# Peptides against a protein of PDB entry 3OGK: the designs that were tried, part 140

Target 1, 307 residues: chain A of PDB entry 3OGK
Amino acid sequence: ATPDRLSRRFPNLRSLKLKGKPRAAMFNLIPENWGGYVTPWVTEISNNLRQLKSVHFRRMIVSDLDLDRLAKARADDLETLKLDKCSGFTTDGLLSIVTHCRKIKTLLMEESSFSEKDGKWLHELAQHNTSLEVLNFYMTEFAKISPKDLETIARNCRSLVSVKVGDFEILELVGFFKAAANLEEFCGGSLNEDIGMPEKYMNLVFPRKLCRLGLSYMGPNEMPILFPFAAQIRKLDLLYALLETEDHCTLIQKCPNLEVLETRNVIGDRGLEVLAQYCKQLKRLRIERGADEQGMEDEEGLVSQRG

## One batch from the design tools (peptide; made by RFdiffusion4, then SolubleMPNN)

Design b1_p21_6_s4 (from b1_p21_6, 10 letters changed)
Fold by OpenDDE base, seed 5:
Structure b1_p21_6_s4 (fold): chain B 307 residues (1-307), chain A 21 residues (1-21)
Amino acid sequence: as target 1 above (307 residues)
Amino acid sequence: KKREELRAYLDEERRRRRNAV
């Protein structure tokens, strides 16, 4: 559990995953003695772990200096960086990573909290990377990045298979989807209802291999955009969808090859029955409790303890 | 109205999760 012991025991370590304490992270109170800071680990990586190509920090404090040190120490040998629910860095740290690690294949900062200075990190990634396979900044707030840089990444990175983004307007990603010919997974974006133009999303063309999907704020009016390829969907994230119980039933019936479903309690017992009937290949089901319990007077939208 | 309220709730949940990091 100490950096120095790790390098002595495993000098040829290629992959490292560090986890901070969940409860401490939830309260933004991670003392150094709890191993919440990556700094001592980055120091050890820089000095002694010269074969390390994959780094995963979960619920840790990461500074720009830490990222800069890591980037310079591993450079093009770094293939994977995951900042999973981390905090303490800015987009300058991300810029350092993509500047120095030009062969990075996986870059994740899902649910991380950071200060956004500019969109240069994504632009730099777009200009110089051709190796990217996975890009994930799902559940983050980027306001200064360009969807055009995502499109450029898709054009240049032929092995790009998974992209998860924040709240980009989906229509701004049309060029990205067209370019991302090998994309298998997409999560995030933002579908915004327009009463004056209810069909504004109906002409969206998704990548032909897309089979893992989670569109944020997808309602029943937008849901039909999935129907042309629903039979090939294997993973569906409906956690942030605006679907009621009946909408879930409608969609699930069209996804006979569904293996993973993530949704809220709004699926209800009825939705679970439909799921059991139509999705015989289901491997994983995640149901989160949501506000659906407070707003839906209809008890039918609740999953019973027996379901 | 229900859709807007639900969206607002989900936005707040996402915000809370981000702030907990």
Scores: peptide ipSAE 0.467, ipTM 0.913, DockQ to the pose 0.612; fails the geometry check
Fold by OpenDDE base, seed 2:
Structure b1_p21_6_s4 (fold): chain B 307 residues (1-307), chain A 21 residues (1-21)
Amino acid sequence: as target 1 above (307 residues)
Amino acid sequence: KKREELRAYLDEERRRRRNAV
């Protein structure tokens, strides 16, 4: 479909999701004909899609100018912006979005590649937004944003239920977790082992409603921090956890209400058996191949291909 | 040592995913 045809057919469109082609297909294509740029769509949104409140770009090229135009055109009517695996913008574009779209509820830039100029976008969001429900910059690299701004967002946004972040040290998020009283989902952060202080994270307090969780680099020494609320966990992302097969078994046994599990092959056949035994409400299972396959001489930690 | 190696691998996987965008 072309942008102009979309507006003519659906002038009252409220939600738009555009998917670009995988980048691997772009190397031999003239950028203008690739259809991966959001520019013509943003133009159409600005001119003709006046009821649009939700925009999702997946694998698209998005410029700061595109974001600025979108922000100014939709302003407080924009409730959802998802830049899913997008590229071409900087934090200036994000700043424009949060400056003009003060009532945004969902802001996602998961796995997007962008140039980080400063942390002003998160600061501006913290200073003015009270509507945010979902904030997701998982699998991104930010070095210039402040955990204090994240805490401010949690304090001001009472409906904040899902937050996914990059590699913040988890201890820097103590204030955030305390403020985020309604948080149900958290992914990301960084658990950093300290051999000299094995109980570094034992006093970490999570939001009471937390039930969807994915802590990066969580090892067996840190895993016990989940045990007090393991029974309420419904979703676990263990893709970036540092857990072995036995650790998986231990954790899974404590999560009888688990509905979604994402992990690596390290779970093994034993872990899958334990999962089947204890997690009767499981709806989705994702197992990715990981480095765990290269080093394990032992059958433990491999999921057998049952023919 | 094993933990550090695994962490490094996971970091590289994350980097690959970001670069594939």
Scores: peptide ipSAE 0.466, ipTM 0.913, DockQ to the pose 0.541
Fold by OpenDDE base, seed 4:
Structure b1_p21_6_s4 (fold): chain B 307 residues (1-307), chain A 21 residues (1-21)
Amino acid sequence: as target 1 above (307 residues)
Amino acid sequence: KKREELRAYLDEERRRRRNAV
């Protein structure tokens, strides 16, 4: 479809989702620039799609200028922006979005590649937004943003229910978790083992409604922090956890209400058996291949293809 | 050592995913 055809057919469009690169493009099978620029779409949005509240770009090239134009065109009418696996922008583009779209409810840049100039975008969001419900920059590389701004967002955005972040040290998010009283979903962070302080995470207090969780680099020593509320966990992302098969079994047994599990092949047939036994509400299971297969000669850590 | 190696691997996997965008 072309942008012009879209506006002609659907002048009252409220939600737009565009997909640029097919999955095959990840393997260099398709030229990088194939249908990937959002520019013509942003132009069309700005000119003709005046009721558009939700924009989702997936695997597209997005420039700062595109973001600036979109931000100014939609302003406080923009409720959702998802830059899903996009590239080509900097944090200046994000700054423009949060500056002009002060009532944005969902801001996602998960797995996007961008140039980080500063942390001003998150600071601006923290200073001015009170509407945010979903913030997701999971699997991104932000080094210049402040966990304090995240805490401020939690304080100011009472409807904040889902937050997915990059590699913040979890201890730096203590204030955030305390402030995010309605948070239901959290993914990301970084758990860092300290041999000298094995229990450094044991006093973490999570939001009471937290039921969807994925802590990066959570190992068996940190896993017990979930046990007090494991029974309320509905979604668990263990893709980047440092759990072995036995650890999976231990955790799964404590999550009888688990509906979604994402993990690596390290769960093994044993973990799958435990999952089947204890998680009767399971709706979705995602198992990815991990390095766990190459290093452990032990048969116990492998999910058989025949299962 | 095993944990560090696994972490390094996961970091690399994350990097690969980000670079594939």
Scores: peptide ipSAE 0.478, ipTM 0.916, DockQ to the pose 0.644
Fold by OpenDDE base, seed 3:
Structure b1_p21_6_s4 (fold): chain B 307 residues (1-307), chain A 21 residues (1-21)
Amino acid sequence: as target 1 above (307 residues)
Amino acid sequence: KKREELRAYLDEERRRRRNAV
């Protein structure tokens, strides 16, 4: 569909999701007309889609100019922006979005590639937004943003329910967790083992409503921090956990209300058996192939195709 | 050692995913 046809057919469109070509197709000389640029769509949104409140770009090229135009055109009417696996923008584009769209509820840039100039976008968001419900920059590389701004967002945004972040040291997020009283979902952070301080994370206090969780680099020594609320966990993202098969079994047994599990093949047939035994409410299971196959010759970690 | 290797692998996987965008 062309942008022009969309506005003529659906002048009252509230939500738009655009998907670019799969990454595998990007290795071939992408013809200039591959439709991967959001620019024509942003132009159409700006001119003709005056009721649009939700925009989702997936695997598209997004420039700072595109973001600036979108921000100014939709302003406080923009409730959702998802830059899902997008590229071509910098933190200046993000700054424009948060500056002009002060009532944004969902801001996602998960797995997007961008140039980081500064942390001003998150600071601006912290200073002026009180509407955020979902913030997701999972699997991104931000080095210039402050955990304090995240804490400020949590204090100011009472409806904040889902936050996914990059590799913040989890202890730097203590203030955030304390402030985020309504948080239901958290993914990311970084758990860093300290042999000299085995209880480094044992005193972490999570939000009381937390039920969807994915802590990066969580190993067996850190896993017990989940045990006090494991019964309320509904979703676990263990894709980036440092858990072996037995650790998976231990954790799964403590999560009888688990509905969604994402993990690596290290769960093994044994882990799947335990999952079937203890997690009767499981709705979705995602198993990624990981390097666990290359380094761990241990036969126990392979999910057999027979089962 | 296994934990460090796994972490390094996961970091690389994350990097690859980000760079493939």
Scores: peptide ipSAE 0.473, ipTM 0.915, DockQ to the pose 0.573

Design b1_p21_7_s1 (from b1_p21_7, 10 letters changed)
Fold by OpenDDE base, seed 5:
Structure b1_p21_7_s1 (fold): chain B 307 residues (1-307), chain A 21 residues (1-21)
Amino acid sequence: as target 1 above (307 residues)
Amino acid sequence: SARREARRKYLEEERKKRRQV
């Protein structure tokens, strides 16, 4: 539980995962004694954990100074950094990481809260990294990063297999998808309905190996873009899709190799029946209760205890 | 549609809540 004890016991530690308190507690000033700050751990890493190549912080407070210290201490030995639901840093901290850790393979900021100063971190990553395998800033709000940098990353990182992004317009990612020849997983983006051009997404070409997918704001009009490769889909994230029960049924029927489904209560008992009928390889099902209970008058979208 | 836009906004707000919480 203390950094100093860890280094003494495991001086050759290669992977470290630290979990802070649930975020409800992060709204209140968490005292340092509650283990919410990464600072003492980063100090210990810098001084005593010289073989550490993988760091995962979950629900912790991370400052730019912490990231800078970590980056400089581990440099090209750092292969994995996951800032999972963390807070307290800016894009300057990310810039330090990608500047100093040029052989990083996994960079994750999923659901982290940060201050965005600029898009330099992604640009720097694009200019110098050729090792990246996983890039994940899903459920984040980056407004200053460039889709062109993402495309450059895809061109330069031939082992890139998983990319999760925020609310990029999907059409801006056409170049990225073309370049990302080995991509197996994509989540995020933004599908925006255009009444004047309903077919604007129908010509999207996805990477040929894509089998894990979650497109944000995908509605029934956009859903057909998945049909050409639906049979190869193994994981679907529909948490942020705009699909109704019948849309779920339609899509699920086309995904016989589905292993993982994440969705909302809108799937309903009917959707679960269809899932059971067509998806015999299903390993994991996650159903979140959205506030859909208040807005969807249609009781059909509720999963009962029988479903 | 108005419903789709409302749902999008809802999902965006839920994302924000999940980031804050």
Scores: peptide ipSAE 0.038, ipTM 0.704, DockQ to the pose 0.510
Fold by OpenDDE base, seed 3:
Structure b1_p21_7_s1 (fold): chain B 307 residues (1-307), chain A 21 residues (1-21)
Amino acid sequence: as target 1 above (307 residues)
Amino acid sequence: SARREARRKYLEEERKKRRQV
């Protein structure tokens, strides 16, 4: 569909999701006529889609100019922006979005590739937004943003229910967790094992409503931090956990209300058996082949066709 | 995605580090 055709057919469109070509095609010299640029769509949104409150770009090229135009055109009417696996923008584009769209509820840039100039976008969001419900920059590489701004967002945004972050040291997020009283979902962070401090993370206090969780680099030594609330866990993202088959079995046994599990093939047939035994409410299971497991094809941690 | 693969490689490296300790 063309942008013009969309606006003529659906002048009252509230939500738009656009999917570009797979990322492999984005690294090649993108022909000018490649449908992967959001620019024509942003132009149409700005001119003709005046009721649009939700925009989702997936695997598209998004420039700072595109973001600036979108931000100014939709302003406080923009409730959702998802830059899902997008590229071509910098943190200046993000700054424009949060500056002009001060009532944004969902901001996602998961797995997007961008140039990081500074952390001002998160600071601006922290200073002026009170509406945020979902913040997701999972699998991104922000080095210039502050955990303190995340804490400020948690304090100011009472409806904040889902936060997914990059590789923040989890101890730097203690203030965030304390402030995020209504948080139901958290993914990301970084758990770093310290042999000299085996209890480094044991005193972490998670939000009381937390039920969807994916702590990055969680190993068997850190896993016990989940045990006090394991019974309330409904979703686990273990894709980036450092758990072996036995660790999976241990954790799964403690999560009888688990509905969604995402993990690697390291769970093995044994882990799947334990999952079937203890997690009767399981609705979705995602098992991915890890690069770490390609060399372990001969080890116990493989999901066979029997499992 | 390239980032997912990079993250997995990082996981592999971290896993190796934890096993060496």
Scores: peptide ipSAE 0.065, ipTM 0.742, DockQ to the pose 0.062
Fold by OpenDDE base, seed 4:
Structure b1_p21_7_s1 (fold): chain B 307 residues (1-307), chain A 21 residues (1-21)
Amino acid sequence: as target 1 above (307 residues)
Amino acid sequence: SARREARRKYLEEERKKRRQV
């Protein structure tokens, strides 16, 4: 479809999702430039799609100018922006979005590639937004943003229910977790093992409603922090956890209400058996191949084709 | 994504370190 055809057919469009590159592009089978720029779509949105509240770009090239135009065109009418695996923008573009779209409820840039100039966008969001429900920059590489701004967002956004972040030290998020009283979902962070302080994370207090969780780099020593509320966990993202098969079994047994599990093949057939035994509410299982397959001589860490 | 792979590699390295301790 072309932007012009879209606006002519659907002038009252409220939600737009555009997919640039097919999945095959993830395997470098398709040129990076395939799927196109959002520019013509942003132009069309600005001119003709005046009721658009939700925009989702997936695997597209997005410039700062595109974001600026979108921000100014939709302003406080923009409720959702998802830059899903996009590239081409900087944090200046994000700053424009949060500056002009002060009532944004969902802001996602998961797996997007961008140039980070500063952390001003998150600071601006923290200073002015009270509507945010979903913030997701999972699998991004922000180094200049402040966990304090995230805490401020949690304090100011009472409807904040889902937050996915990059590699923040989890201990720096203590204030955030305390403030985010209605948080149901958290993914990301960084658990850094300290041999000298094995209980470094044992005093972490999570939001009481937390039921969807994915802590990055969580190992068996940190895993017990979940045990007090494991029974309320409905979704686990273990893709970036440092759990072995037995650790998976231990955790899964404690999560009888688990509905969604995302993990690596390290779960093994044993883990799948335990999952089947204890997680009767399971709706979705995603198993990704980890590089662990090539190095582990131990048969126990592999999911067989029959498993 | 390249970032996922980088993180996986990091995780693997961290896992190796943990096994050595």
Scores: peptide ipSAE 0.051, ipTM 0.742, DockQ to the pose 0.062; fails the geometry check
Fold by OpenDDE base, seed 1:
Structure b1_p21_7_s1 (fold): chain B 307 residues (1-307), chain A 21 residues (1-21)
Amino acid sequence: as target 1 above (307 residues)
Amino acid sequence: SARREARRKYLEEERKKRRQV
């Protein structure tokens, strides 16, 4: 579909999701007519889609100018912006979005590639937004944003239920977790082993409603921090956990209400057996093949065709 | 441990690759 055809057919459109070509195809010199640029769509949104509240771009090229135009055109009417695996923008574009769209409820940049100029966008969001429900910059690299701004967001946004972040040290998020009283989902962060302080994470207090979780680099030493609330876990992302087969078995046994599991092949047939035994409510299972298995010739870390 | 660090590095690289694909 072309942007103009869409607006003519659906002038009262409230939600738009556009999918670009797979990134592997984007590395080839994309002709101008590739349809991977959001520009013509943003133009159409600005001119003709006045009821649009939700925009989801997946694998699209998005410029700062596109974001600025979108922000100004929709302003406080924009409730959802998802830049899912997008590229071509900087944090200036994000700043424009949060500056003009002060009632945004969902802001997602998951797996997007961008140039980071500063942390102003998160600061601006923290200073002015009280509506945020979902913040997701999972699998991104922000080095200039402050965990204090994330804490401020949690304090000010009482409906904040899902937050996915990059590589924040988890201890820097203590204030955030204390403030985020209604948080149901958290993914990301960074757990860092400290030989001198093996129990540095044991006193972490998570939000009481937390039931969807994915802590990056969680190893067996840190895993016990989940045990007090493991029974309430509904979704677990272990893709970036440092857990072996036995560790998976240990954790899974403590999560009888698990509905969604994402993990690597390291779970093995044994882990799958334990999963089947203890997680009777499981709805979705994602097993990704990791190359870390090449070094672990141990039979326990492989999922066979039987599983 | 050295093994844990190696795995961490691997996962970090895998995360980077996913952002590029």
Scores: peptide ipSAE 0.380, ipTM 0.895, DockQ to the pose 0.536; fails the geometry check

Design b1_p21_7_s2 (from b1_p21_7, 10 letters changed)
Fold by OpenDDE base, seed 5:
Structure b1_p21_7_s2 (fold): chain B 307 residues (1-307), chain A 21 residues (1-21)
Amino acid sequence: as target 1 above (307 residues)
Amino acid sequence: DEKRKARKEFLKKRREERRKV
């Protein structure tokens, strides 16, 4: 569909999702005429889609100018912005969004590629937003944002239920977890082993309602931090965990209410057997195959076609 | 643990590659 045809057919559109380039073309030279730029759509939104409150761009090219135009056009009417695997913008574009869209409830930039100028966008969000429900910058590379701003967001946004972050040291998020009283989902962070302090994470206190979790680089030494609330876990993301087959078995046995599991082939047939035995409420299972077979030759965990 | 460090770096690289491909 073209932008013009969309507005003519659906002048009262409230939600828009656009998909750009296929996965195979993500970093190849993309011709300008392939329809991967959001610019013509942002123009149409600004002029003709005045009831639009939710925007989702997937694998599109987004400039700071596009974000600024969108921000000013929708202002406090914008409830959801998802920049899913997008590229072409900087943190200045994000700053424009959070400055003008002060009632935004969902802000996502998961797996997006951008130039980081500063951490002002997160600071601005912390200072002015009280409506945020979902914040997701999972699998992004922010180095200039402050965990203190994330804590401020948690304190000010009482409806905050889902937060996914990049490589924050988990210990820097202690204040955030204490403030985020209604948090149900957390993904990301960084668990870093310290041989001199093996128990450095054992006193970590998670939000009481936490039931969807994915901690990056969690190994068997850190895994016990989940045991006090493992029975309430409904979703686990173990894609970036440092767990072997036996570790998977140990954790799965402690999660009888698990509904969604995402993991790698390291779970093995044994892990799948344990999953079937203990997780009777399982609804979705995602097993990523590949890379581990080439890079981690010592992983005994292979999922056969029988599993 | 050198093995753990290597595995962590591998997973980081995998994450980066998934964003690029």
Scores: peptide ipSAE 0.425, ipTM 0.908, DockQ to the pose 0.510; fails the geometry check
Fold by OpenDDE base, seed 2:
Structure b1_p21_7_s2 (fold): chain B 307 residues (1-307), chain A 21 residues (1-21)
Amino acid sequence: as target 1 above (307 residues)
Amino acid sequence: DEKRKARKEFLKKRREERRKV
């Protein structure tokens, strides 16, 4: 489909999702007309799609100019922006979005690649937005953003229900968790072992409604922090957890309401048996092959073709 | 634990690689 044909056919379009080509194709001399750039679409949105409130770009090239044009054209009418696995922009583009789109409810840049200039975009969002429901920069590399701004967002955005972040030290997010009273989903962070302080995470207080969770680098020593609310967990992302087969079994047994599990083959056939026994509401199971498990002598950590 | 550190670095690398694809 071409942008011009879209506006003619659907002048009242409220939601647009565009999917680009796989990134592997981006390293080749991509002709300008390969359809991976959002620029023609942003032009069309700006000129002809006046009711558009939701934009989702997946695997596309997005420039700061594209984001600036989109931001100014849609302003407070933009409720959702998803930059899903996109590239080509900087934090200046994000700053333009949050500056002009003050009523944005969903801001996603999960797995996007960008140049980080500063943390101003998150600060601006914290200072002016009260509408956020979903903030997702999972699998990104931000080094210049402040956990304090995330806390401010949680305090100001009462409808904030899902937050996915990069590698923030979890202890820096204590204030955020306290403020995020309606948070249902959290993914990311970083659990860092300290041999001198093994109990450093035991006093973490999570939001009371938290039921979808994925803590990065959670090991068996940190896993007990979930036990007080494990019965309310509906979704677990264990892809980046440091749990062995036995640890999976322990956690799964405590999550009888689990609906979605994402993990690695370390769960093993044993973990799958335990899952089948205790998690009768399971709807989705994703098992990724972990290369880290090939070197571990634990024969139990392999999912057979029978499982 | 050196094993934990190694696993963490591996998972971190895997995550980074996934962002590039």
Scores: peptide ipSAE 0.444, ipTM 0.913, DockQ to the pose 0.513; fails the geometry check
Fold by OpenDDE base, seed 4:
Structure b1_p21_7_s2 (fold): chain B 307 residues (1-307), chain A 21 residues (1-21)
Amino acid sequence: as target 1 above (307 residues)
Amino acid sequence: DEKRKARKEFLKKRREERRKV
């Protein structure tokens, strides 16, 4: 499909999802530029897709200029922007988006690669947005953003239900969790073991509605922080948890309402048995090959229950 | 992908460090 053909056929398009690179590109089998740039699509959006409120670019090259053009063209009509595994932009492009699209509800940069210039984009978002429902920069590396801006977002965006972040120290997010009263999903952060303070995280208070969770680097010592609300957990992302097989068994037994589990091969047959025994509502299981197993790191096992 | 690799490597490193402790 070409941008021009799309606009001619669907001038009233509300939502656009473009996929650039196939999955095989993740294995360096396809050139990085395969699937193309978003530029021609942004041009078409700007000129001809005036009702577009949702844009999802997956595995595409996105420049700051593209983001700036998109931002200015759609302004407060843009409700959703997903830069899913995209590359080529900097935080200046993000700044343009949040500056011009003040009513954005979903902002996603999950697994995108970009140059970080500063934390201004998150600050601007914090200062001006009250509409945000989903913020997702999971699996990104932001070093210059402030957890205080995240807290401000939580305070100002009463409809904020899902937040996925990079490697914020979890203790720096205490204020965020307190402010995010309606938060249902949280992924990311960083649990950093301190041998001198084994109870470092035991006093963490999570949002009362939290039911989808993925804490990065959570080990068996930190895992008990979930136990008070484990029965309400419906989704767990354990891909980046430091849990062994037995730890998985322990946690799974406490999550009878688990619907989605993402984990690594470390769950083992025993963990799968426990999962089958205790998690009768399980809908989706994703098992990635862990670092503990020799072989191709990118092998993913998916077990889905046919409903 | 690189970020996933980095996180996995970090995860591995931390596991190794925990095992040495």
Scores: peptide ipSAE 0.185, ipTM 0.756, DockQ to the pose 0.060; fails the geometry check
Fold by OpenDDE base, seed 1:
Structure b1_p21_7_s2 (fold): chain B 307 residues (1-307), chain A 21 residues (1-21)
Amino acid sequence: as target 1 above (307 residues)
Amino acid sequence: DEKRKARKEFLKKRREERRKV
């Protein structure tokens, strides 16, 4: 559909999801005629889609001007913005969104590529938003944002239930976890080995309702931090964990209520057997191939066609 | 642990590659 056709057919549209081309190699090669740019859609939203409250762009080119136009056009009526694997914008565009859309509930930029100018967008969000339910900048690289702003968001947004972040040191998020009393989902962070303080993470206190989790770089030494609440875990993202097959078996056995598992081939047939034995509520399993993982696969870390 | 460091760097690269695909 073209933007103009959509607005004519559905002038009262409340939710829009657009998907660009699926291959990254084509992302930079998308001519205007391929519908890879959001600009025509943002123009249409601004002019004709006055009830639009949810926007999801996937694999599209988004400029700061597009974000600014969208922000000003929808203002506090915008409840959801998802920039899923998008590119072409900077943190100035994000700043415009959070400045003008102060009642936004969902802000996602997972796997998006952008130019980072400053951390003002997160600070502005922290200072003015009380409505946020979902914040997701998983698989992004923000170096200029503050964990303190994330803590402020958690304190001010009582309905905050899902937060996915980049490579924050987990210890810098202690205040965030304490403030995020209703948090159900957390992904990202960074668990970093410290030879001088091997137990530095053992006293981490997670939100009591946490049941969907993916800690980046969690190894077998850090894994025990999950054991006190492993029985309440419903979703695990182990794609970026540093767990071998045996570690997977150990953790899975402690998660009898697991519904969703995302991991690498390192789980092996043995891990899948354990999963089948202990996780009777499993609904979704995602296994990414790790054949390129030099030294990450143990001898059992291969999933055969039998698994 | 050098092995852990290497694995971490590998996973970081994998993340970057996934963003590009």
Scores: peptide ipSAE 0.455, ipTM 0.916, DockQ to the pose 0.546; fails the geometry check

